Peptides against a protein of PDB entry 9IZ0. Designs and how they scored, part 60

Target 1, 345 residues: chain A of PDB entry 9IZ0
Amino acid sequence: ITCLGSNGHTYKQLVKGGNDDLRQDAVMEQVFEQVNGFLRSYRKTSQRNLSMRTYKVIPLALKTGVIEWVQDTIPLGEYLDSAHKVYHPKEWSLSTCRKLIAEKQMEDLETRLKVYDLVCRHYRPVFRHFFLESYADPVQWFTTQTNYARSTAVASVLGHVLGLGDRHGQNILIDKTSGEVIHIDLGIAFEQGKKLPVPECVPFRLTRDVVDGMGITGVEGVFRRCMEFTLETLRREEDSLLSVLEVLRYDPLFSWLISPLRRMKKQKMQLENFNQPESGNITTDASRDPKIQRNNVSGESEAERAILKVRQKLSSTLSVEASVGELIRIAQDPSYLALMFCGWS

## One batch from the design tools (peptide; aimed at target 1 D166)

Design b2_p23_2 (made by RFdiffusion4)
Pose (drawn by RFdiffusion4):
Structure b2_p23_2 (pose): chain A 304 residues (1-257, 299-345), chain P 23 residues (1-23)
Amino acid sequence: ITCLGSNGHTYKQLVKGGNDDLRQDAVMEQVFEQVNGFLRSYRKTSQRNLSMRTYKVIPLALKTGVIEWVQDTIPLGEYLDSAHKVYHPKEWSLSTCRKLIAEKQMEDLETRLKVYDLVCRHYRPVFRHFFLESYADPVQWFTTQTNYARSTAVASVLGHVLGLGDRHGQNILIDKTSGEVIHIDLGIAFEQGKKLPVPECVPFRLTRDVVDGMGITGVEGVFRRCMEFTLETLRREEDSLLSVLEVLRYDPLFSWLGESEAERAILKVRQKLSSTLSVEASVGELIRIAQDPSYLALMFCGWS
Amino acid sequence: SLEELKEETEEERLEAFQRQEEA
């Protein structure tokens, strides 16, 4: 539902009747805003202008809340389905991949990796072409590319820290003229998903297409540097963060999918921010564990 | 659409769970 504005600008409101965890999304957005404040009160984490982008959430009811449909965007999942067909029509469709993996579900490890390797060989990455031929001449394209890299890196590090759940393309919105990514529908949090009926391996969203969209350079450069600066900044302001997560713990609003998984979740948050391992080594291990095909194969259908 | 994708995802999850029960 799109309304005009007094200043003359239209605002789009996405109202949902489905039982999306909009209250959890709201509290998560509050944490994200406070993180933006942390990144704002520092030298390195603000020269890059890095920020975990937040979309305003106004949940009138958990089942029937209303959120801000962000200014003109194309969701990642709804995108690169058309781009896959237009750019690579000869290669296999999502139908062949999907239920072919469906055949993979009951198979062993080697079979799962083999079929995944085959399908991934068939479906070359295509998201790299969104930033080309869409935005503008090169300067704006590069600014948009670095904005996406930064925003996705910060969102991914924060999601791994807070154990964010679903990370399909249907839950990612790419801005357009700016390039900052907006994660949507973050209902599952505090390590909720891996432990699904169907298990997962990847801690944060990192497919082949996503790393192809970061540019010619994969996730080694601006992405890693932004991630590691985010990790160090989050560690330096760790006390305030755990304070925020504690106040989340003691209220019965945040979903942590007497004693609760929230305690163990924040302990794992502390471990993730623990200074025992160098931050650079932590970022390296995170990139490896999110990029390796062995982990990617077991994730779920698609996710190429 | 987004809702359609969600539904497809749910259906695939349900199929996978059904297969687990059958096993």

Design b2_p23_2_s1 (made by RFdiffusion4, then SolubleMPNN; from b2_p23_2, 15 letters changed)
Fold by OpenDDE base, seed 4:
Structure b2_p23_2_s1 (fold): chain B 345 residues (1-345), chain A 23 residues (1-23)
Amino acid sequence: as target 1 above (345 residues)
Amino acid sequence: SGEKLKKERKELLEEFIKKLKEK
């Protein structure tokens, strides 16, 4: 839809209807705005204009709302699929890569690593071309690539700390004007991505294409330093961040758990994206053994565990540099990326 | 469409490389 603003400007808006809980997105965007407050208050982050890019979410009903349409954006995955066809037309298709990874999903780690390496050799990074194509002015190119590395660093730290899941290439938008990343579909948080049919095992998305967009320095330039400054800010504001999350503990409409419906939707979407026939023998043998006391882990007990996990991730036991170094290492580790839905790109 | 897009991307890259050499 196109809305006329009170300022006389027309704004495009996306009306999302269906099964997507826009309340989760709206709450996460509110958390990001609070974090953006901390980033603006701290000298090291404010001097670099570090922020998580937010968008307006207006929940109209439990599963319906208006999202501010982020103009001049493209999904990372859409750009990459298009760019791979142009720059590497002799390499494997994304569908071929997905199929090979899916066919080996139940195999041992060694077999999965071999297939991941094979896919990586036949599907090379191309995301550097986004900046080269979009910005003919060298100053604009450098500025935009810097904005990309900065925004990716903030999103990576926040994604780790808040345990954001489902960070696939369709849920990460690239702004064509600023080069900033915009994270969408925020309803998998607090490590609930580990409960997906393909568990998420990386702290954030730092695939080869995500790194290729950072230019010649990769992670060792602006990205690492901006992660360090962001984590230092969040450690300083730990009590403030935890206080924001404690408010959500008492929100009876906030889900600290992935809904079974959302899990099934993501499972179906993963299967469809792999062209795997629905083997009708996903017996959800959720054998109703009625003696599995559903420990009604109260939403409160899950909130408490989530807040404890956030506190643990903000621990000052390791230096900021050591903590960021370990996060970057884990996020790029082939032993984790080979286990992911799309760890090669 | 793919060859047209490849041509346009190549032209943009050539212009970018040209501007980088002029600085």
Scores: peptide ipSAE 0.020, ipTM 0.360, DockQ to the pose 0.015
OpenDDE base, seeds 1, 2, 3, 5: peptide ipSAE 0.007, 0.000, 0.009, 0.005; ipTM 0.331, 0.283, 0.331, 0.290

Design b2_p23_2_s2 (made by RFdiffusion4, then SolubleMPNN; from b2_p23_2, 13 letters changed)
Fold by OpenDDE base, seed 4:
Structure b2_p23_2_s2 (fold): chain B 345 residues (1-345), chain A 23 residues (1-23)
Amino acid sequence: as target 1 above (345 residues)
Amino acid sequence: SIEELKKELEELLEEYIKKKKEK
């Protein structure tokens, strides 16, 4: 739909309906706006214009709402698939890589590492080319690459702290004007990604293409320093952040658990992406809408566990530098990336 | 082109970073 704003401008809006709980996205965007307030209040983050890029979500009903159409964006995964065909036309297709990883999903770590290495050798990074192609001016190129590294650093810290899941290349948009990242489909939070059919085992997405977009310094420059400044800010504002999450604990529309229906939808999408035949035992008798008895007792215990886990991630037991160093190490570790659905790009 | 110069600069700096990690 197109809406006329009170300012006389027309805005394109996406009406989303179906099985996705848009209240999850709206709540996470509200948390990001509060965090953006903290980032503006501290000199080290404010001087670098550090923010989580947000978009407007208006829930209309339990599973229906309006999402802001983000202009001049492209999904990271769409760019990478197109660019890889241009720059590496003799390498493997994304579908071939996905198939090989899927065929070895149940094998040991050693076998999965060998397949991951093989895929990495036949699917090279290309995301540097986004900045090279899009920005002829050297100052604009350097500025947009810097904005990308800064935006990715903020999103990586917040994604880790809030336990954001399902961070695949279609859920990460790139702003073609600023180079900033925009995270969408926020309904897998508080480590619920570990409950997916392929469990998430990295703190955030830091694949080879995500690093390639940072330019020659990779993680060792703007990205690392901006992660450190972001984590330092969140540790200082721990009580403020936890107070925001406590308000959400009592929101009857917020779900701290992944819904069985969303889990099944993500399972189906993973199977389709692997070209695996539906193992016929998913008789989704769609006729029995299992009355999801939200046992209120289970929701409160999961909210408490989620808040405790956020507090643990903000712990000052390690320095900011040591904590960020360990997060970057884990996010790039082949032993974790080889276990992911798409850890190579 | 300016794209070629950017690419050449990136390749030179990748080589420099590689040599710096080997020390």
Scores: peptide ipSAE 0.019, ipTM 0.423, DockQ to the pose 0.017
OpenDDE base, seeds 1, 2, 3, 5: peptide ipSAE 0.013, 0.017, 0.017, 0.015; ipTM 0.381, 0.426, 0.463, 0.420

Design b2_p23_2_s3 (made by RFdiffusion4, then SolubleMPNN; from b2_p23_2, 16 letters changed)
Fold by OpenDDE base, seed 3:
Structure b2_p23_2_s3 (fold): chain B 345 residues (1-345), chain A 23 residues (1-23)
Amino acid sequence: as target 1 above (345 residues)
Amino acid sequence: SIDELKKERKELLEEFLELLKKK
């Protein structure tokens, strides 16, 4: 739909209906608005205009709502698939890489690492070309690449601290005007992504293409410094952040458990990406009824465990620099990336 | 600090100048 605002500006909005619960997305956007308040109050983050890019979500019912249409964006995964075909037309297709990783998903770590390395050699990074193609002016090029590194740093710290999962290339938009990242589909928070059929093993997405977009310094420039300043701000505002999360503990609209419909949808999307259309006998062993795991875990116990994990991630036991250094190391570790659905790009 | 912003701005300018040399 297109709406005329009281300010005379025209806004596009997406009316979403069906099986998607927008309440989780709306709550996470509210948490990001509060965090953006902390980032604006702290000198080191305010001077760099550090923020999590948000979008407006208005939940109308359990499965319906209005979402702000983010103009001038592209999904990261859509750009990467297109650009890879242009810049590396002799390399493997994304479907070939996915198939090869999927065929080895049940093998040992050593075998999975060998397959991951093989895929990486036949599917090279291309995301630097987004900035080189989109911005002929060197100042715009530099500004947008800097904005990308800054926004990715903020999103990476928040993704780790809040345990945002399922951060694949279709859930990350790139703003073509600013170069900033916009994270969408926030229905998996507080490490619920570790409960997926293909569990998330990394704190945030820092794949070869995510790094290639940062330019010549990669993670050792603007990105690392902006992660440090963001984490320093969140540690300073720990009590304020935990107070915001405690409000969610008592919010009857917030679910500390993954929706069975979202779990089934994510499981189906994972399985459809693993299945080439050939052999029909997936015995869905119906014995893993997702109902059985529901009975013993109260939403309150999950909330308490989630808040405890946030507090642990904000711990000052390690310096900000040491904590960021370890997060960057883990996020780039082939031993974790080889276990992911798409860890090579 | 102002010195951290100057350092960041200097590193950013060095990156920019090195890229201008590669074009």
Scores: peptide ipSAE 0.021, ipTM 0.492, DockQ to the pose 0.013
OpenDDE base, seeds 1, 2, 4, 5: peptide ipSAE 0.012, 0.011, 0.013, 0.005; ipTM 0.364, 0.403, 0.380, 0.371

Design b2_p23_2_s4 (made by RFdiffusion4, then SolubleMPNN; from b2_p23_2, 15 letters changed)
Fold by OpenDDE base, seed 1:
Structure b2_p23_2_s4 (fold): chain B 345 residues (1-345), chain A 23 residues (1-23)
Amino acid sequence: as target 1 above (345 residues)
Amino acid sequence: SIDKLKEELKKELEEAIEKKKKL
């Protein structure tokens, strides 16, 4: 919809309805706004204009609201699918790659690594072309690629610290004007992505295409340094960040746990992305409910565990450089990427 | 040189766009 603002400007808005809790997205955006305050107050981050890109979420009811339409954006996954068909028309399709990874999902790590390597050789990175296509001017190209690496670094640190899940290419938007990343669908946080049918094993998305967009230096430049400055800022503001999260502990509308419905919906979407619409009645016999031990872990005990886990991630036990080095290593490790739904791109 | 690499990448892009126009 298009809304007329009180200032006479027209704003495009997305009305979202359904089973997704927009309160979760709104709360995470509020946390990002507070973190952006910390990034603006700290010299090393403010001098680089480091920020998490946010969007306005107005929850109208528990499961309905108005989301700001992020103009001039494209989903990373949409760009990559289109660009891969252009630059590598003789390589495997995204559907072929997905199918091969899915067919081996229940196999051992060695088999999954072999399939992941095979997929990687037949589906090469293309995200560098986004910046080359979009920005003819040398200065604008360099600026936007730098903004991409900076925003990806901020989002990677925040995504790790807050345990953001479901970071697939459709939930990461690229701003075509600035080159910055915008993370959407924030309803899987505090490591609840590890409870998905395909568990998330990486701290943030740092796939080959995410790295290819950083240009020739890959992770070894603007990205690494901006991760370090962001983590240094969050460690400095630990008590402030934890105080923001403690307010959420007392919000009766905030869910620290992934809802069974959302988990089932994500499971179904993962399965449907593997099945072509062959009209086979896969009666998913919902009767094999794995006895999810309803550990009646009170929502309070899960909030406490989540906050403790955030504190642990902000620990100064390791240097900023050592911590960032380990995060980058884990995020690029084939042994984790081979376990993901889409770790190759 | 960053400029040389940019020129190589630009050329690779132009060749890829030209291939797309022929498909």
Scores: peptide ipSAE 0.000, ipTM 0.262, DockQ to the pose 0.018
OpenDDE base, seeds 2, 3, 4, 5: peptide ipSAE 0.000, 0.000, 0.000, 0.000; ipTM 0.259, 0.237, 0.264, 0.285

Design b2_p23_3 (made by RFdiffusion4)
Pose (drawn by RFdiffusion4):
Structure b2_p23_3 (pose): chain A 304 residues (1-257, 299-345), chain P 23 residues (1-23)
Amino acid sequence: ITCLGSNGHTYKQLVKGGNDDLRQDAVMEQVFEQVNGFLRSYRKTSQRNLSMRTYKVIPLALKTGVIEWVQDTIPLGEYLDSAHKVYHPKEWSLSTCRKLIAEKQMEDLETRLKVYDLVCRHYRPVFRHFFLESYADPVQWFTTQTNYARSTAVASVLGHVLGLGDRHGQNILIDKTSGEVIHIDLGIAFEQGKKLPVPECVPFRLTRDVVDGMGITGVEGVFRRCMEFTLETLRREEDSLLSVLEVLRYDPLFSWLGESEAERAILKVRQKLSSTLSVEASVGELIRIAQDPSYLALMFCGWS
Amino acid sequence: TRTFPVLTEEEEEFNEELVEQVE
C-alpha cells in the first residue's frame, strides 16, 4: 500500500498477514541500529561508512504486522531468476537443479557432492551482471558495488554472530541506486536453522552468485577487510553488545529457536567474538567455511 | 515462512552424520 507524503514523497507499506516474526524482526532491527551507532562512534568503522542497513519495522501484531516496503528494490531471489534465463538460456533451469537435489536428499555424502558439482558446473554464476548495465557510468557502479560488498559483509558477520536464520534470495533486497543490502524476514535467529529438520552447513549467506556480484575479486579484498573491521569493532564494543543481548534474553519476546537456548547462544556469541584467535584468522576461516563447495552442497536445493 | 518435511529419526541421524563428516 503506497501513500503520498506532505513533502511530496510516496511511502510504500508492506503489510503481512502471514505469521512472520515481525516482533523478532523489530528487536533485531533495534540491535542493528545500535550496531550502526557503534560503527558510527569509531574511526575505521565509519571512514568506510559501513553500516548494517535497517528497514523500519512497525509490528502492530506478530501475525499481522506492517513493515516499510523499502524504496524501489528488487529482491535477490526474485532477481537472477530472470537474469539466469536471459544471460544463460542454454544452461539448465532451476527446475533441473531443484528436485535433482531432491533426488540428492536421501543419498550419501559423495553422491550429494557429485550431483552438486555437476549442477554447479551447469549453472554458471549470473548475478555479477546486475551491477553492470543497470546503475550508471562506472563511478556510480563501483560505489554501488562497494556499498553492496560492505553492507553484505557487515550483515553476514552480524548474522553469524547472532545466528541469523533464513538467508535465501527471497530474504535479501538490493537497493539499486545505492547498492546497500537489506536483509528481510530475519525471524530465525540465534542459530535456529542449521538445526532444522533439514540441516545446513553455511553460517551466513554466501553462494557463488553472491561472491560473483561482489566483483571480479571474490570475497578477498573489500569484503574481507570490511568483515574484519566489523569483527574488531564488534569485539571492542563487546560489553555493550552483550548487555543488549542480555536485555533481549530476559524478555520473553526474542525468539531463540527457565533455561533457554538464548544462554548458550550468547555464549557462542562471546566465543565468536573471543580474542583467542586473531580477527584476521577468524575472517579467513569464516570466508573458507562459507565459500567451500563441500559445505555448500549439503545446504539445500538451489543455492548455487 | 518455510515448510519442511517431517523426517524420521533415522533420516535425521543420517543427515547429521553427513554434516559431521564435512565438518

Design b2_p23_3_s1 (made by RFdiffusion4, then SolubleMPNN; from b2_p23_3, 11 letters changed)
Fold by OpenDDE base, seed 4:
Structure b2_p23_3_s1 (fold): chain B 345 residues (1-345), chain A 23 residues (1-23)
Amino acid sequence: as target 1 above (345 residues)
Amino acid sequence: GLVYPELTEEEKKRLLELVEQVR
């Protein structure tokens, strides 16, 4: 839809309807706005204009709402698929890579690492070309690449701390004007990505293409330093951040757990993308979910566990540099990336 | 506090009606 604002400007908006609860996205965007307040108050982060890019979400009804249309964006995964066909036309297709990873999903780590390495050799990074194609001016090129590395650093720290899941290339937009990343579809938070059919085991997305976009320094420059400054700010504002999350503990509309419907939707999307022949006997006998005693682990107990996990991630037991170093190491570790749905790009 | 964008319930209703008309 296009809405006329009270200021006389027209705003394009995306209407979402269906099974997705936009309340979780709206709440997470408000948490990001509070974090952006902390980033603006701290000299090391404010001097670099560090922020999580946000978009407006207006929940209207159960599973219906309006989202701000982010103009001049492209999904990272859409750009990468297109660019890979242009720059590496003799390499494997994304579908071939996905198929090979899926066929080995039940194999041992050694076999999965071999397949991951094979896929990586036949699907090379291309994301550096986004900046080279889009910006003929060297100053604009450098500025946008810097903005990309900065925004990715903020999103990586914040995504780790809040346990954001489902960070695939279609849920990460690139702003073509600024080079900044915009994270969308925030319905998997507080480590609920570990409960997906393919468990998420990385703290944030730091795949080869995500790193290729940072230029010749990779992670060893603007990205690492901006992660350090962001984590330093979040540790300083721990009590303020936890107080914001405690408000969510008492929101009866906020789901600390992955929705069974969302889990099923993700499972279906994962299966469909792999063209696994219907082994016809997944009888959706939804009736014989064994009475796993829904231990009424009260929504309060899951919220308490989530908040405790956030506090643990903000712990000052390790230096900021050591903590960021370990996060970057884990996020790039082939032993984790080989286990992911799409860890190669 | 975390406040949903301050649309009045009337503005939410009008926006919902607009959404239903465009479907």
Scores: peptide ipSAE 0.023, ipTM 0.412, DockQ to the pose 0.013
OpenDDE base, seeds 1, 2, 3, 5: peptide ipSAE 0.017, 0.007, 0.015, 0.018; ipTM 0.376, 0.301, 0.378, 0.425

Design b2_p23_3_s2 (made by RFdiffusion4, then SolubleMPNN; from b2_p23_3, 12 letters changed)
Fold by OpenDDE base, seed 5:
Structure b2_p23_3_s2 (fold): chain B 345 residues (1-345), chain A 23 residues (1-23)
Amino acid sequence: as target 1 above (345 residues)
Amino acid sequence: GLVFPELSEEEKERLRKLVEEVR
């Protein structure tokens, strides 16, 4: 929809109806705005204009709301699929890569690593071309690539600390104007991504294409330094961040757990990538909702565990540099990426 | 090869400032 604001400006808005918990998105966006306050207050992050890019979410009901339409964006996965066909037309299709990884999903790590390496050889990174295509001016090219590396660094640290899951290429938007990343669909947080049918094993998305977008330096220079400054800021503001999260502990409508419905939706999306459309009427008789025994893990105990994990991730036991170095290592480790649903791009 | 057009001295100085702001 397009709405005329009280200020006379026309705003495009996405009305989202259905099963998505827009309240979870709205709460996470509020947490990001608080973190952006910390980033603006700290000299090292403020001088670099470091921020988590946010969007306005107005929950209208438990399952409906209005989302600010982020203009001039593209999903990372949509760009990568299109660009890969242009730049590497002789390589494997995304569907072929997905099929091979999926067929080996139940195999041992050694087999999965071999298949991942094979897929990587037949599906090369292309995301550097986004910046080369979009910006004819070298200053704009450099600025937007820098903004991408900076925004990805902030999102990577914050995504790790908050345990953001479901960070696939359709849930990461790229702003075509600024080069900044915008994370959407925030309903998997506090490490609930590890409870998915394909567990998320990486702290944040740092796949080969995510790195290719950083240019010649890759993770070194801008990205690493901006991760370090972001983590330094979050460690400094630990008590402030934990206090914001404690307010959520007492919100009876905030879900610290992945909803069974969202888990099932993700399970279906993973299964639909296996089946060619045989026209078989699988009447999914929606009536057999397996009584997932609500183990009465009190929402309080999950909130307390989540806050404890945030505190542990902000621990000063390791230097900022050592902590960031380890996070970057793990996020790029083939032994973890080979276990992911789409770890190759 | 993408022949980057020769950056003007103004664009080089803008790029230098940007590189310094990124340091």
Scores: peptide ipSAE 0.035, ipTM 0.401, DockQ to the pose 0.011
OpenDDE base, seeds 1, 2, 3, 4: peptide ipSAE 0.023, 0.000, 0.021, 0.025; ipTM 0.478, 0.315, 0.387, 0.433

Design b2_p23_3_s3 (made by RFdiffusion4, then SolubleMPNN; from b2_p23_3, 12 letters changed)
Fold by OpenDDE base, seed 2:
Structure b2_p23_3_s3 (fold): chain B 345 residues (1-345), chain A 23 residues (1-23)
Amino acid sequence: as target 1 above (345 residues)
Amino acid sequence: GLVFPELSEEERERLLALVEEVR
């Protein structure tokens, strides 16, 4: 839809209807706006204009709402698929890489690591070209690449702390004007991504292409430092952040658990992307998964566990530098990335 | 507090009607 604003300008908006509960996204965007308040109040983060890029979400009804149309954006996965064809036309197709990983999904870690390494050698990073293509001016190039590294650092810390899942290349937009990342489809939070058919094992997305976009310093520059400053701010504002999350504990509309329907939708989408035949045992009866039959753990008990896990991630037991160092290590570890759906790009 | 954009009930209904027309 196109809306006429009170200022006489027209705004394009995306209407979503029927299948997705936008309340989860709207709540997470509000949590990000609060965190952006903390980042603006703290000198080290404010001086760098550190923020989680947000978009407006207006839930109207069950499974219906309006989303801000983020202009001048592209999905990371769409750019990468196109750029790999341009810069590496002799390398393997994305479909070939996906097939090889899928064929070994049930194999041991050693076999999966060998296939992951093979795929990585035949599908090399290209995301640095996004910045090189888009900006002929060296100052604009440097600024946008810096903005990318900064925004990715904020999103990585916040995504880890809040346990954001489903961070595939279609759920991460790149702003072509600023170079900033915009995370969308926020309905998998508080480590519920670990309950997916392919469990999420990394704290945030830090694949080879995500790192290649940071330029020649990779993670060892703006990214690491901005992660440290962001985590330092979140540790300082722990009580404020926990107070924001406690409001959600009493929201009857907020789901702390992945819905069985969303889990099934993601399972189906993963199987379709692997060209695996629908094993006829995708019984539409999500009620029969014996792992869903875990006791009537009240939504309150799941909220309490989620909040406790956020508190644990904000623990000052390790230095900020040590904590960030370990997060960056785990997020790039082939032993985790080889287990992921698209850990190579 | 979590501030949903305060759509008036009338703005919400108009926006719902627009969403239903686009379905």
Scores: peptide ipSAE 0.009, ipTM 0.385, DockQ to the pose 0.013
OpenDDE base, seeds 1, 3, 4, 5: peptide ipSAE 0.005, 0.008, 0.006, 0.007; ipTM 0.354, 0.373, 0.359, 0.370

Design b2_p23_3_s4 (made by RFdiffusion4, then SolubleMPNN; from b2_p23_3, 13 letters changed)
Fold by OpenDDE base, seed 5:
Structure b2_p23_3_s4 (fold): chain B 345 residues (1-345), chain A 23 residues (1-23)
Amino acid sequence: as target 1 above (345 residues)
Amino acid sequence: GLEYPELTKEEKERLLKLVEEVR
């Protein structure tokens, strides 16, 4: 929908209706705006204009709202699929890679690592080409690649600290103008991604293509330094951040748990991406909502556990440099990436 | 193949220096 604003500007808006809780997105965007306040107040982060890119979410009802359309964006996964076909037309298709990883999903780690390595050899990174194609001016190229590395660093630290899940290539937009990342579909937070049918094992998305976009320095350039400054800011503002999260603890409409519907939707999307022939009649008799015993783990107990995990992630037991170094190591570790749904790109 | 010009050693060094200035 295109709406004329009261200021005379035309805004494209996405009306999202259906099963996605736009309130969770709106709440997470509010948390990001608070964090952006901390990043603006701290010299080391403000001098670099470090921010989490936000978008306006106006929840109209429990399941309906208006999302600001982020103009001039592309999903990372859409770009990567298209670019890979252009730059590596002799390599395996994304569908072939997905199929091989899924066929081995229930196998041991050693088998999964062998398949992951094989997929990696037949599906090489291409994301560096985004910057090379989009920006003919060297200054614009460098500025945009720097903005990408900076925004990815902020999003990686925040994604880890808040336990953001479901960070697949369709939930990460690239701004074609600035090179910044925009995270969307924020309804899997506080480590609930570990409860998905394919558990998320990495702190944030730092796949080979995410690194390839950082250019020749990879993670050792702007990215590592901006992660360090972001984590230093969040450690400094720990009490302020925890106070923001405590407000959410008492919001009866904020879900600290992944909804069964969202879990089922993800399971279905994972299955539909595999051309498994229609094996018969799963009558989606929506009437057999499996009584997943709502073990009445009170929403309060899950909120308390989530806040405790945030506090633990902000611990000063390790230096900022050591903590960031370990996060980068884990996020790039083949032993974790081989376990993901799409860890190779 | 689209031979993307491999960055020369001097271009890599200049780029690394620019990256350090933007750090």
Scores: peptide ipSAE 0.028, ipTM 0.330, DockQ to the pose 0.014
OpenDDE base, seeds 1, 2, 3, 4: peptide ipSAE 0.018, 0.008, 0.020, 0.000; ipTM 0.397, 0.298, 0.361, 0.224

Design b2_p23_4_s1 (made by RFdiffusion4, then SolubleMPNN; failed a check: too like the target's own chain; its pose is not in this set)
Amino acid sequence: EEEELLEKLRKEREELRKLLKEA

